# Designs tried in a protein design run: peptides against a protein of PDB entry 7BDX. Part 107

Target 1, 212 residues: chain A of PDB entry 7BDX
Amino acid sequence: EMGAAACTLLWGVSSSEEVVKAILGGDKALKFFSITGQTMESFVKSLDGDVQELDSDESQFVFALAGIVTNVAAIACGREFLVNSSRVLLDTILQLLGDLKPGQCTKLKVLMLMSLYNVSINLKGLKYISESPGFIPLLWWLLSDPDAEVCLHVLRLVQSVVLEPEVFSKSASEFRSSLPLQRILAMSKSRNPRLQTAAQELLEDLRTLEHN

## One batch from the design tools (peptide; aimed at target 1 S14)

Design b2_p30_6_s4 (made by RFdiffusion4, then SolubleMPNN; from b2_p30_6, 18 letters changed)
Fold by OpenDDE base, seed 1:
Structure b2_p30_6_s4 (fold): chain B 212 residues (1-212), chain C 212 residues (1-212), chain A 30 residues (1-30)
Amino acid sequence: as target 1 above (212 residues)
Amino acid sequence: as target 1 above (212 residues)
Amino acid sequence: DELKKEIEALLDKSIEGMEKYLKEQEEKKK
């Protein structure tokens, strides 16, 4: 109970760069992010295949943890810390995104995808994430989610890969062969304006790369 | 135990101005600060004259409370709140600083002194604190502490009084007659550079006032 | 608004903890 409230508050204040620097400057940062990954993993494993998002104190606790990671990844020093010192956490997030079914834990997926996107702002982070085993299949698995917000953040992450030639060139063959073009085209016609725009931008980026 | 964890987290996040505004904007702010004073008072009374600092969960709880007050007082709206709405808490802090013996609860004294110093940034706060009964004797009592950090924050508070002519003029006679000049001179020769600097600055400020 | 709610929750828990502590101290004095 108290852990959830504490984490939720830390999530709220971690939007501040000063707070992120304070978290990372402490001697407990490594332990905190290690336990964060373990806690998130334990939560996802406890869902026993239920597709419904659990409205529980435990879920809020995990949301707060994911939110903290997202906010840390939004800051340059936070990205550097995650990529250099907390790779296990990034691996855990990638694994959890694969373990969750479409429609399962939507808010958690969004937060985790946001964290990965923020990490992808760093070229080193983007390289690390994109070189993870099963990364491309994972993107398409996540893009099969019925939630527009999940799909939006997947498209943004895909765009980060496509916009970086050094990263895209390594996976270009696999990417082109497995690209769910029909799904992305369907999203470009979505009533959700954010999803629509993201899908259109990605399609434009892909078209530009095919002509170059 | 859980209350202590919540307070400790609240202390950590109260370094943010947004968090301080959120604390003060709620309907529980008055109750929180009222009970804070009572809790701190109860803790100090429980020490039964023991000069050794208790390393207990209870002490950490009180440190967190004092830290919250300090962080609130660091923000302009927090100072205004304390001076206008929580004067009893300020009175309690002054009383507790007088009740503690030299060498007793050093960390708590530091946090309380920091809170008073932060309040003293506001002229209204400085007036309120300095006009408290026994304020000048209290400063000298605290300056007798063997801890350099306690003495440092006492000197900073003394400097706040000396630098404000409207406040200093009211107590100038008592201040000059009771000033522990030998103690301050000894601190100006301290191996602790922060204490040394604070003592030197205060001596310079005092010299300037004696010549004006 | 969400931050405010969380801060209020922490304030509530902190208050509860302080009240519990105060009660325990009163009991020790008897």
Scores: peptide ipSAE 0.221, ipTM 0.483, DockQ to the pose 0.650
OpenDDE base, seeds 2, 3, 4, 5: peptide ipSAE 0.209, 0.207, 0.212, 0.212; ipTM 0.493, 0.467, 0.477, 0.471; seed 2 fails the geometry check

Design b2_p30_7 (made by RFdiffusion4)
Pose (drawn by RFdiffusion4):
Order: sequence, then C-alpha cells, then structure tokens
Structure b2_p30_7 (pose): chain A 212 residues (1-212), chain B 210 residues (1-210), chain P 30 residues (1-30)
Amino acid sequence: as target 1 above (212 residues)
Amino acid sequence: EMGAAACTLLWGVSSSEEVVKAILGGDKALKFFSITGQTMESFVKSLDGDVQELDSDESQFVFALAGIVTNVAAIACGREFLVNSSRVLLDTILQLLGDLKPGQCTKLKVLMLMSLYNVSINLKGLKYISESPGFIPLLWWLLSDPDAEVCLHVLRLVQSVVLEPEVFSKSASEFRSSLPLQRILAMSKSRNPRLQTAAQELLEDLRTLE
Amino acid sequence: AEFAELMAETGALAAEILADIEAEVEAFLA
C-alpha cells in the first residue's frame, strides 16, 4: 500500500520538467527504471485474462509506473535518458503491448503507447522503436483493438514514424503490404473528431508518400 | 466591493492547473469551498421577491465563486477533490438550481450547470450527481427555463449522464426513458444554433443507446 | 510473491527518489 502511494505521488509530480530533470540527476533512477519494466512484466504475466478489477494498490502501482515512464519521456532529456540508459524498458513496453489482448488493460496500453510516441520524438528513440522486431505487425494488430483511445494513440505513433521518411524507408514493403487501409479509412469517418482527424491526417500522409 | 474584486482576480488565475492545485490545500485552514456554498446559498436566499440585479458588487462576487468552482472542477484532481472533500458544496449547487425560479439568476445557473458537468467527468462525481435527490425532476425543471444557454447546459449535463455504463442493466435504461423527450425534440428544431445542435446530439445518443 | 517483492523494492526506491528531490516536490506542490 505504501509502495503504491509513493509511486502515485511520484506520478503526480513527474508532470513537471523540473522534477523530471531532478529524477534523472539522482544516481538511483537507473535502478528505478530497470525494476519498473520487471514490475510491469510481472503484472501483465500475472493476469489470466479477466479484466483488472481496479486491483487495490496493484493496478494503481503499475499505472503509476507507466504514468511516470510517460511523463519522463514527455521531457527532452527524459526521452534522451530512456533511449541511452533504459533500452530494456523500451523492449518490455513493446513486448507487453503485443502480450496484452485487445480490450485487456486498455488504460495500461494507452499509457504505454503514449510513452512510445514521446520517446519517438527523440531521433535515436524513433530509430530504436521502428527497428524493434515485430514492430509493423504490432501496429496493425493494436489497430484491431475496439477501444477508440487505443486506436488514436496507435495512429499518432504511426504518424510519428511516417513523418520521418528516412526511418520509414527502412521498413518499406510491409508498410504497403500489411497496412489496414480499411480500418484507417473507417477511422477517418468516426464521430470522434480527434480520432477522425488523426486517421484523416495519416491517410493524407500515406497517400502522399506513395506518389511523391 | 473589495471581496468581489479579489474573487474575480482568483477566477481569472483559476484557469491554470498550477493555481488549481495550489487552491486544493488552502481549503484545509480556510474552508474555502465550505464557505463558498454558504455565500452562494445566502445570495439566492436574499433574492426574496426579486430577480437578478447584475453590474452589482454582490452579483459579480457569486459569479466569481461559481466560476472558480467550475475552473477547479475542470482539472482532474479538482473534480476529484470536490467529490471527496466538498460534497456539501455539490449539494448546495444542486439545491440552488432547484431553488432558483426560471429566468432568475440565469448567469449563475449556467456557471453552476457547467461545474456539475465538469464534476460528472469524474466517475464518483457522475454517481453523486445522478443519485442526488430529485435529480430527474430538476433536469425537467431546468429545461422549462426560457433562456437558451441554461437549456443548452442542462442538455450537456444530461448527455454526460446518458453516456458511460452506469450499470446499463435498466439502471441507465430507465434514466433515458424518464427524460422530457418532447422538449428535447422541440429544442432539436430550435432557432438558436448552439441549442439545436446540443439537443440533436443528445437525441442521437438517446437513439444510439435504445 | 515475486510481484509483492518487486512492488516493495520499487516502492522503497520511489520513496528514496522523493526524499532526494524533496525541495523540488515542495516547490511543485506550493
């Protein structure tokens, strides 16, 4: 209970750049981010499907962990620190997104997809994520999630890699062969404007790159 | 005059999340949200045989109080704090909406309805508002107001209550059927564009979940 | 058991981090 309360407080204060700089400056953050991935992996493996039932100081604990990782990566030196020091945590995030079934732990998936988008803002972070093993199959599969907020964060991540045609050029062929053009087109007609324009903007960039 | 000037200044700065977080600790020593409800209750009671006066120092004081409550509830931890700590203030807001006759204190009713919408974004806040006494009769009473801006914010709150699970097993199935569908339909053909679109949106949501 | 041990160790580290950055935390909450 005490552990989760401290992680929740740290999640609250981690929204500040001054606090994020202080976390990386203290010589204990490396241990914190290595054990964070182990705790997130342990939490996901412990779920035999079901849902989560807002596990008392268990789900709030991992949510605080993913929330902190997201708020750290939201700061320039935070996403810089993560791609240099905590590459194993990035591997764990990418692995846990594929391991989580559609509709299972939706809040955890959005927090994790938000952190991957933030890390992709760093040039090395974009390289590391896009060159990870089944990255493209993972993207099109996370789009098969019924939740609209998960689809929105997948499209935002896809738009981020698509916005760097140099990195996008390495993962050619499968971007044209396997992309769920129909689902992205359906998302460009959603009544939700943020999801609709995210898919509309991604479609504009996808059609423009195939011709230019 | 001095009290209203300081409250208006606080309403201006309360649009910042940093300021809202700072306000939530101050409620301990000086019961800011406890005495806010008393001031709002005292103001409406003082309008015995009369309606609003406007441009007054007393009018802008309560407007600033309701504006601050709204700006606090606009921040996630603000609406979380209100539903945990300031449930009495939420009771007062819901009570004063029913106590205010139609056409009386229109600006105050709109600001109050905006704060209830914001608190309803919080899961416990939605339960607290929808399970409050006389809540459905209050929605009907507020929709009988001639002012379009008040009707718009009632429809926005009703839309917020209609969306999300709310058990869904006839707990929300009866809430939808008990609404003034005729008035919502009349407001869907309204000459006020903002009101017409809110009633249209709500009608789509009522039909979608039927 | 393993999750509980990891949670306790992570929590202790988070407390230590908060203690190291106590001044920045107080300034943030102010």

Design b2_p30_7_s1 (made by RFdiffusion4, then SolubleMPNN; from b2_p30_7, 15 letters changed)
Fold by OpenDDE base, seed 5:
Formats: C-alpha cells, structure tokens, sequence
Structure b2_p30_7_s1 (fold): chain B 212 residues (1-212), chain C 212 residues (1-212), chain A 30 residues (1-30)
C-alpha cells in the first residue's frame, strides 16, 4: 500500500524540474529505474491476452511508474540520464509497446509513448530509439490501435523521426516501403481535432520529403 | 484520473507539517474537507453489503482522502482546524465507521481510526469525539472486527479516552457496563505483537482505574 | 509473486527518494 502511494506521489511531483533534478541527484535513481523496467515488464507479462487493463493496485502502480519516466524525460537532464544510464528501460518500453495488442492497456501505451517522445527531443535519444531493432514495424503496429490518443502519440513520434534528416535518412527505405498511407489518410479525416491535425501535418512533412 | 492522482499526491505530501500549514492557509481548505466528507460518505453508501473493498479508482481516491485527514490531524494546527472548522467531517468519519461491517473496508477503517486518534491528541478533540452520540457502542462495534490492525487502532483510541480523567469520568458508567473484557483479554494473547502490547497496556490502565 | 516483490522494492525506494527530496517537494508545492 505505502509503496503505491509513494510512487504515485513521486509521479505527481516529478512534473517539477527541480524535483526531477533532486531524484536524479540521489544514489537511488539508477536502481529505481532499473526495477521500474522490470516491474513494467512483469505487469505486462501477467496480463491475460483478453484483458484490456487490470483494475488493480498493480495497474495504478505501473501507471505511476510510466508517469515518472515521462516526467523525467520531459527535462533535459532527465533525457540525458535515461539515454546515457537507463537504456535498458528504454528498450523495455519499446518491447512492451510491441507486446501489447491493439486496444490493450491504452493508458499505459499513451504514457510510454509520451516518454519516448520526450526522449526523442534529444538527437541522441531519437537516434537511440529509432535505431532500435524493429522500430519502424513497431510504429505501424502501434498505429493500428483503435484508440485515437495512442495513434496521436504514435504520429508525434513518427514526426520526430521524419523531421530529423540524419535519422530519417537511415530508415528512409524501410519507412517508405512500409508506410501505412491509407491509415494516416484516414486519421487526417478523424473527428478528433488533435489526431486530425497531427495526421495532416505528417502528410505535409512526408510530401515535402518526397519532393526533395 | 487526475483527481485521484492529485489526491494521492496531496496525501503523500501532507505528511509534512509545512504542507499541512500551506493547505490550511489556503482559501479552499474548508471546501476541500467539506467535499472530502461527502465523497467518503458517497463511497461507503455505494458499497454493496457483501463487498469488502472496491478495487477501483474510487477506492484509491477515498484512501487518499482519509490519508489527508490523518496527516492533517497529526499536526497541532491541523487538529485545531478539524475540531473548530470541520466538525462535520469528524461526524462523518464516526458515522462511516459505524456503517461499515466487521471485515469491510479494513484499510479505510484503519485510516479513519488513525485520523480520530490524531484528533484525540488534543483534549478539545478528544472531548468532541468521545461526547459524540453512540461513541462507546461504536468502539465495541469496531473492536468486533476480525482484522488485527483495525482492533489495534480501536484500542489506541480507547486508551486515549481511558487516560484522560475528565473525559473518562463522563463515560465511566457506560464504559464499565459495556466493556468487552473477554475480547480485549483475547487480544492480549494475540500473536500480533502490536495488538498484544496494546491490549495488555489497556488492561493495565483499566486495572489502575478500578483501584483508584 | 515476482510483481508484488518488485512493487514492494520500488515502493520502498520511492519512499526513500521522497524523504531525501522532501525539501524540494515542499518548495514546489509552496
């Protein structure tokens, strides 16, 4: 009980840059994020294939953990920490996003995608994530999700890659050959204004890249 | 979602005296604790008689609320605030403890009992709680709980009353006539060391009062 | 379960971290 409360508290206060710096300045940060990855992995492995989300203490605990990672990644020193010292956690997040089925653990997916997006703000972080094995197939797997919020954050991550020439050039062939254009076009017609705009912007960015 | 997270966050940080002072120094404290009582009441009313605890966002929310009250009551200015300005909340907590069956909402009961104990540190608070209608029957109702932690915190509250002559004298007749002596004796033989000690101490205090 | 064990360990670490950063948290909430 007290453990879940502490993690939820840590999630909430980690929205502050000074709090993130304080967390990372301690000697327990590495251990905390190592066990965080293990805990998230254990949670996802415990999910029955037909269960959308566990309405449990475990679910809330994992949400708090994912939220902490997201908030840490929102800060420059937090991104540096994750990319340099907690790469296994990033690998775990990518793996877990691949292990979850469309429509499964939607809220968790959103938090994990937000964390990856925040990491992608750094070129080093973007390179690391985008060079991960199966990254491009993972994007399209995630984009098959029926949830608009999941798809929105996938599109944001795709845009991060597309807008960075050094990164996009390395994956351009695979990207072009596997692009779910019809799916993105469908999203550009979504009634969800955020999803609609994100899809339209991505399509514009892709058109610009094809003409150059 | 954000509401539960925020309340859980507030619960965790309310362990700090300075945070409690900050909460109470705001213009929203009265409203917050008013709605807190209403929310707790609504939650308990929503429980089906056979359901022990809701594994839900609502349950976590209510735990956080009860935790906030507990932490506020742990501080002198917090006790003053509750006893002077939020008596309805104290009445609600007492009512809810009476509405819950033995074994039902054990964790919530513990938090509510801890809040009452903290309030009882002030003579004014102890007087208010102990003079509440049905207080003595409520103690014995709660002491019938099979949970050792619930019983422990009941015994602590009973001890608060017994050790205050001004308060105990007013209830001495009812207390002596209704005392579940056999139940307390059984607890003094518990394998739970905290419960065992609390029961033994209370029995010693009661013996001292009978000889004076 | 493995999950419960991990949660307990993380919970303890989180509590320790919160205690260490208490002053910073208080400043943020002020």
Amino acid sequence: as target 1 above (212 residues)
Amino acid sequence: as target 1 above (212 residues)
Amino acid sequence: SELKKLMEELGKLAEEILEEIKEVVEKYLA
Scores: peptide ipSAE 0.203, ipTM 0.459, DockQ to the pose 0.366
OpenDDE base, seeds 1, 2, 3, 4: peptide ipSAE 0.197, 0.201, 0.197, 0.202; ipTM 0.454, 0.458, 0.454, 0.447; seeds 1, 4 fail the geometry check

Design b2_p30_7_s2 (made by RFdiffusion4, then SolubleMPNN; from b2_p30_7, 16 letters changed)
Fold by OpenDDE base, seed 3:
Structure b2_p30_7_s2 (fold): chain B 212 residues (1-212), chain C 212 residues (1-212), chain A 30 residues (1-30)
Amino acid sequence: as target 1 above (212 residues)
Amino acid sequence: as target 1 above (212 residues)
Amino acid sequence: SELKKLMEETGEIAKEILEDIKDVVDKVLS
C-alpha cells in the first residue's frame, strides 16, 4: 500500500524535468529502473497464471511504474539514461508488449507504448528500439489490438520509424512486405478522430516514400 | 503541468483511508469533486471535437482525477460522501461511460467503472447507480467494448446487481430481456483468465436465479 | 508471491528516491 502510493507520487512529480534530473542524478536510479522492469514482468506473468485477482492496487502500482518510465523518457537526459544505462528495461517493455494478447492490460500497453515513443524522439533511442529482434512483427501484433488508444500509439511509433530515413531504410523491405495496409486503411476511417488522423498521416507518409 | 502532478500525487495518497477522511473533512471537498466531474466531462467532449492532440498531460490529469474518485469510493466514508453529497459526479461518470464509444479512452473507462463498482459495495450506492436512467442499456453498451479490462469491470458491476435481490428484482424483467447472453458466453471462453472467470461466475449466478 | 516481494522492494526504493529529491519535489509542487 505505502509503496504503491510512493510510486504514484513519483509518477506525478516525474512530469517535471527537474525531478527527472534529480532522480537520475541519484545513486538509486539504476536499481529502481532495474527492479521496475522486473516488477512489470512479474505482473504480466501473473496475468497468465491462476492468479485471478490482481487487485486494483497491483494494477495501479504497475501503471505508476510505467508512467514514471514514460515521464523520464519525455526528457532528453531521461532518454539518454534509458538508452545508455537501462537498455534491459527497454527490452523488457518490448517483450511485455509482445507477451500481452490483444485486449489484455490496455492501460499498461498504452503507457509502455508512450514510453517507447518518447524514447524514439532521440535517434539513438529509435535506432535501439527499431533494431530490436522482432520489432516490426511486434508493431503489427500491437496494431491488431481492438483498443483505439493502443492502436493510436502504435501508429505514432510506426510514424517515428517511417519519418527517419536512416532507420526506415534498414527495415523498409520487411516493413513493406508485412504492412497491415487494410488495417491502417480501416483506422483512417475510424470514428475516433485521433486514430483517424494518425492513420491518415501515416498513409500519406507511406505514399510519399513509395514515390521516392 | 503542475496541476497534473498535484492530482497524480493526490491520487497516490488517496489510497490511504486517513487521507480520504482528511480530504472529505475539508470544506473544499464538494468543490473539488464538482470540478472533477466538470473536468472529466470537458475532456470527453474534447475527444469528439477537432482537438487532435490531447497531450499525455491532459490524459494523465483526467486519469488521476478518476483514480482519486476510485480510491475515495474504496472507503466506506468516501462511498457515503459520493452517494449523499456528490451524486452529480456519479451521474457524470454514468453519462461519460455512455458517451464514449467502444474502444475510446479505455483507461478512463476502467477507472470510472472501478469507481462505480466501489460505490456499489454499499447498498445505497448500488441502489442509486442501478436506478439511474438507462443503467441496464449502459451496461450492455459497455459490455460491447473490445477491451477485456473494460468488459471485466462491467461484468463485475453486473454481478453486484445480480447478487443483490432487492436491486435485481426491480430490473429483472429488463435485465433478462436485454441480456447479451451470447456475448457473456463468449467471454466465458476468453483467453483472459480474469475475464473468463468473471463471465463464468456471472453465468452461474444467472442460472441460479432462473431456477429460483 | 514474487510479485508482492518485487512491489515491496520497488515501493521502498521509490520512497527513498522521494526522500532524496524532496527539495526538488517541494519546489515543483509550490
Scores: peptide ipSAE 0.206, ipTM 0.459, DockQ to the pose 0.495
OpenDDE base, seeds 1, 2, 4, 5: peptide ipSAE 0.195, 0.202, 0.203, 0.201; ipTM 0.454, 0.457, 0.450, 0.459

Design b2_p30_7_s3 (made by RFdiffusion4, then SolubleMPNN; from b2_p30_7, 16 letters changed)
Fold by OpenDDE base, seed 3:
Structure b2_p30_7_s3 (fold): chain B 212 residues (1-212), chain C 212 residues (1-212), chain A 30 residues (1-30)
Amino acid sequence: as target 1 above (212 residues)
Amino acid sequence: as target 1 above (212 residues)
Amino acid sequence: SELKKLMEETGQIAKEILDEIKEVIEKVLA
């Protein structure tokens, strides 16, 4: 598909701030990200509970779309755009992460989580994501994934919440009562050094919050 | 420098096949890769035997150039382009690898070796590289590097030669007589798991060739 | 001096290539 090729190209070049600005400065930006969310949702719905990914071509297309979102969210103006003008896309990503089973569409989950993390760099974005219905249960659901990369990016997102007092205070009771401490402790002993470090740092951050 | 930023950006986006095709389809491709070789050569010459790298800005610029070559060589059309239209660049890379001392410009050596390996995926490319003057001595010179990543990528390139009978047969006598077996054996005991595995696999491949 | 000159020239060509890529992106987004 010419469309898949174009999206893959756009994914590659969107790693540039200048390209992100060009994308967002165009009159098609809003429509593009609207359709992006719809396409991703349609893809996930088409899995119909099967753990197997659809055709590699469709998967590649959706990966490219998720990658574009991630790269856009990596830039200040991109975060501002997503939080202000593409909230439905963020809602879709949160929904899709909840709809996918552990081990299902691992690469897509990683890209989506990366995009959410990037959005969380913006306080307004962090507030928006964290106040979404079922956000805390979603984090723990995702943390049950057997994939180390999925878990790593979940922990990074959790850390973004923990490190922002204004956000953490709003959900502190729910967070503390539902915290999968045993799972996080298990991750702190992981053979994956990135996951191990992320889990250790989060545990330290949590200890600091309990002492304050 | 705006130029350094542009090259760094081009490096980033060249990880995409579509971007590689776009680069190669333009009228600037030949000139760009010609100047790339000259720039890299000028950088290495400017080191004047000092083990210390030049200013970080110049180093970063050259890293970006080497990265672009690596990414281009990762794609079939890119390999075809390099082997057919940019042989001088390949010659330059081989020369520069020979001119650099062990431990000198480690990151650059890695990127250059990666590019040569990628070119070696193409049989025509492998033939061209392996038939270059001093190729076998160059491999052993590079294998004396204290850096594990340099050695890893040398071993990968050696493996490309060993696994291709048409290429190996042309240099088999020189290869066998000069093989730094003790060095490769030492690498098979390395703490670096990637280097260890590469050395072990190469030793197995060499044993297979001696039995045949 | 030579290195600086080459860097400037290479950088200029890289910029031109990037501009071409931007044009392609703009067409996709049009």
Scores: peptide ipSAE 0.172, ipTM 0.473, DockQ to the pose 0.465
OpenDDE base, seeds 1, 2, 4, 5: peptide ipSAE 0.173, 0.170, 0.029, 0.172; ipTM 0.473, 0.454, 0.355, 0.467; seeds 1, 4 fail the geometry check

Design b2_p30_7_s4 (made by RFdiffusion4, then SolubleMPNN; from b2_p30_7, 16 letters changed)
Fold by OpenDDE base, seed 3:
Structure b2_p30_7_s4 (fold): chain B 212 residues (1-212), chain C 212 residues (1-212), chain A 30 residues (1-30)
Amino acid sequence: as target 1 above (212 residues)
Amino acid sequence: as target 1 above (212 residues)
Amino acid sequence: SELEELKKETGELAKELLEEIKEVVEKVLK
């Protein structure tokens, strides 16, 4: 379908800041990102029934959508747009990450987590995500994923929270009690060097904050 | 219809072999290339009336289409696809090159000639192109183009024919009699170094084949 | 299906967005 090709192309070009600015300057940006969330949600809901092969055209379409969101969130104006004008999309991404089982739709999870991480670069975005209902339980759920890349991006998101005193202070007691520290410690011993480093850095930052 | 932007993007990404394979593996590849030929033909037919500005959105769209064909033809599986499944597109390109006057739509001519050259890398493609009705008259017509880049790509296509004994032997008498040797000789004295080299090489190869 | 309809709508909007930003896209791809 020409629509899938258009989304794949839009994903590719959205890596450019100028393209992101142009997308957001368009009168259809709001509608596009609204429907993007709905489409992603519909896709994930459809997985509970038919064994949609991971490499289906539909999967690729949804990957492109998630990729567009990630690329938009990588840019300052894109973050501002998402946090101010597309909060429902952020809610959808958080919900979908909770709905997907560990090991299910790994590539989509990675893209969605990358988008959330990029949004977390904005203090307002970080606050919005971290104050979302069930955020800490969601981190627990996601850190149970067998995929190292999923876990890596979860750790990066957690790191964004830990590095922001204004956000972490509000949730410090819950974070300390509800983070799967044993799982994170196990990740710090991973053979995956990226996962290992991310887990070690997070543990060091958590220790530093316990002593303050 | 793929929007002009979508085609431009597809042109850009079609430089990748993996993307070409993905395009050709899609169920809509045949339809896409059929419509591509029709669109290019419709565009060229429209030129006889309205002074369509060379930089129009329509021109850019057709350039993108021609660019996609060129990039597909640059890949082995793409050549095989074009020669086996999209011969009508090749016929269309040959026809359009004949319909365009010298100096008219130079950029489109270059892209179409590049596509034909790429197809000519395949022996089956070379045979198909060179055995097309009016091929040698078409070369004469194209070598009369005032544009050095057009002439360069014509010379490259002629070189592909000359370098293949199986193809050249069938048309050797007609090639020797109907090639504008004086024009090619003039090109061998061009200030354009690429055109100069291509013309010199072709003349050397033609001389070598005259002595055999 | 709902997904098919949403896919179509999203795809159409993606096309419209690409047309709207065409000049910028062309500049970036050069």
Scores: peptide ipSAE 0.118, ipTM 0.398, DockQ to the pose 0.345
OpenDDE base, seeds 1, 2, 4, 5: peptide ipSAE 0.106, 0.108, 0.109, 0.108; ipTM 0.398, 0.399, 0.397, 0.398; seed 1 fails the geometry check

Design b2_p30_8_s1 (made by RFdiffusion4, then SolubleMPNN; its pose is not in this set)
Fold by OpenDDE base, seed 3:
Structure b2_p30_8_s1 (fold): chain B 212 residues (1-212), chain C 212 residues (1-212), chain A 30 residues (1-30)
Amino acid sequence: as target 1 above (212 residues)
Amino acid sequence: as target 1 above (212 residues)
Amino acid sequence: EELLQAVQELLAERKRNEVPLAQQALDLLL
């Protein structure tokens, strides 16, 4: 209970750039983000056994951690910190996104995908995550999720890759050969306008890149 | 570990007025400070049995909680919140300060006394804590502590009472009759200059109040 | 080549305009 409450408050205030700078300016940041990854990993590994109530203190705690990572990654110095000093956390997030089944831990997936998207705004961050082994298969695995919000954030991350020629050129062959085109086309017809738009824009950009 | 790390970061950033406002502006604040008091109480109650290592994760967690309370009380809106909405936490801090033996949990005592001192800057806060049952005996119990920093913060809190005529007049008889004059005189000769000054100033103010 | 370069420049501009996502409230997910 208390840990979850403290972490939730830290999450709330971490939306401020000045708070992110304060977190990162301390000698505690490295330890915090190291333990964060381990805590998230332990939580996800525990899900295979017990139906953790989504509203448990443990769930709220892990959601708050993922929220903090997201908010840190929203800031330029936070992205620089993550990609230079907390790469293991990024690797952990990628791993956990792969370990989770479609429809499992939707809220956590959303936060983790938001964090990766924020990291992907930085070219160095985008390079790091996109060069991770199995990154492209992971995107398609995540795109199989029934949740529209998960799929939206996957499409945003895919878009972030597609918009960067230096990254996309390295993976373009694998990307084109494995692209779940029918799934993306189905999303472009979604009743969710955000998902619909994201899928349409991605399809347009991919078509533009095929003709050139 | 993770809870202590999160709470420690929240403590660090709570030194900002804007962060305190953000903490208090949320619906989570009431719950957080309620659980904070309970957590601190549980920790202090556990000390009677096991020699908790002062550097344990639990100790760090509780120190961070007390630090957050102190930083919240440093801000005007934080004092107003504590004295209006978290009185039970103030009662808990007073109780825990009474339950702790001289020389026990010095760091926690310092933080709790700092929080009470900050609350005492507000007349409403000062009234609330000073009208608590056994408040004057508690001050003298705390002044028996061998630690100079504990004693310094006790003297500051005593000074805060003495400097407020509306509060001091209500307790002046008890205060004068129970004053550990020899102890304060000994502190006025301390090698610690901060303690020495605080004891000297208090003695001067008390002498001024006796002649009037 | 010129068309590819123009497309790459346009894509790079859109990339630079990506807006970070901040999540303050747990209640939006819970």
Scores: peptide ipSAE 0.206, ipTM 0.800, DockQ to the pose 0.012
OpenDDE base, seeds 1, 2, 4, 5: peptide ipSAE 0.191, 0.183, 0.202, 0.187; ipTM 0.798, 0.797, 0.798, 0.797

Design b2_p30_8_s2 (made by RFdiffusion4, then SolubleMPNN; its pose is not in this set)
Fold by OpenDDE base, seed 3:
Structure b2_p30_8_s2 (fold): chain B 212 residues (1-212), chain C 212 residues (1-212), chain A 30 residues (1-30)
Amino acid sequence: as target 1 above (212 residues)
Amino acid sequence: as target 1 above (212 residues)
Amino acid sequence: SKLLEEVEKLLKERKEKEVPLAQEALDTLL
C-alpha cells in the first residue's frame, strides 16, 4: 500500500520537467532506476500463474514506476540519462515486452512502449533500442496485440525507426522481409482514429522508402 | 527496497513548493497522508524488540515519509492541508514522539519534531498541537533526550508556544509548574552552538513573561 | 539526387513532429 501511494505521487509530480531534473540531479537516481527494472521484472515473472487483479497494490506500484520512466524519458535530460546511465532498464523494458503475451498487462505494456517511444526521440536512444537483439521480431509480436493502444504505440515506435535513415538502413532488409503488411493495412482501417492515422502515416513512409 | 527508493526521491523533490502544491492538488493526497501515519505507527510499534538497523530499507522508508511531511509543512498550503485535512497524522506524530524512548530513533524524532515545528508556524496548527492531551509533558519527555538535535527542535517548538500569547495563556500554569528549568539552563551552556542559542533565547522569552 | 534530398527532407520534417508523451497518473490506481 504505502509504496504504491508514494510511487503514484512521484509519478504524478514527474510530469514536470523541473521534477525530472530534480530526480536526476540527485545521487539516488541510478539506484532508483536500477531497482525499478528489477521490480518490474519481478512483477512480470510473478504473473505466469495468478491472474493478479489489475488494481492490486503491486500492479499500481509497477504502473507508477513505468509512468515515472515514461515521464523521465519525455524530457531531453531524462532521455540522455536513460541512454547513458540506465541502459539495463531499457533492456529490461524490451525483455518484459517480449515476455508478456498479447492482451496481457495492457496498461503496463502501453507505459513501457510510451517510455521506449520517448527514448527513441533521441538518435542515440533509437540506435540503442533498434540494435537490441530481436527488436524487429518484438515489434511484430507486440503488433499482434488485440489492444488498440498497444498497437498505436508499437506503430509510433516503428515510425521512429523508419523516419531515421541511419537506423532504418541497418534493419531495412529484416524489416522489409518480416513486415506484417496485412496487419498494418487492417489497422489503417481501424475505427480508432489514432490507430488509423498512425497506420496510414507508417504506410506512406514505407512507400516513400520503397521508391528509393 | 523499491518503496524506500521511490519515497526517498519523493522526499527529495518535495523540497520544492511547486511539488508540494502538485502533491496536495491531487485527489490522492488524503489517502497518502492517512497511510503515512499508519506506516509510521506500524514501524515504531515494531521497534519494541528488534534493534532495527537505522539504515534498513524500512527505516529509510519511514524517514522519507517523515521528510515529506516536514517539507509539506514548510509550505503555507501544506500547513493548511495538514491542519485541516490530516489532523490524524499530527496526532500520530505526537503519539509516536511519546512512544519513543530517549535516544531511540533520533533521526525519525528529529524529522517529526521538524514537521510539528513547521505546523506550529501557523496559529491554527500551533493551537491544534498545543491543545493535544499531554502536549506539555511530551515536550519535557522529549527534552530529556540525550541527542542535541532532538533537544534543539523541542526548544524551537517550546519557543513557538511561548511566543504566541493566545496559546501560552492556556498552558501557562502547567508550563510554569512543570518547566525543567535546570535542563534548559544546562542546554544554555551546551557546546552545541545551535542548542546553546535556542536555550538562551527561550530563557530570555520566559523571563520576559515572568515580569508581566 | 533531388528525389533523395526531398525524401530526406520529408523524413526529417516528420521526425521533428515526434512529440514526447507524458503520462498522468491513472485515476484508478489508488
Scores: peptide ipSAE 0.133, ipTM 0.806, DockQ to the pose 0.012
OpenDDE base, seeds 1, 2, 4, 5: peptide ipSAE 0.123, 0.126, 0.122, 0.128; ipTM 0.804, 0.805, 0.805, 0.805; seeds 2, 4, 5 fail the geometry check

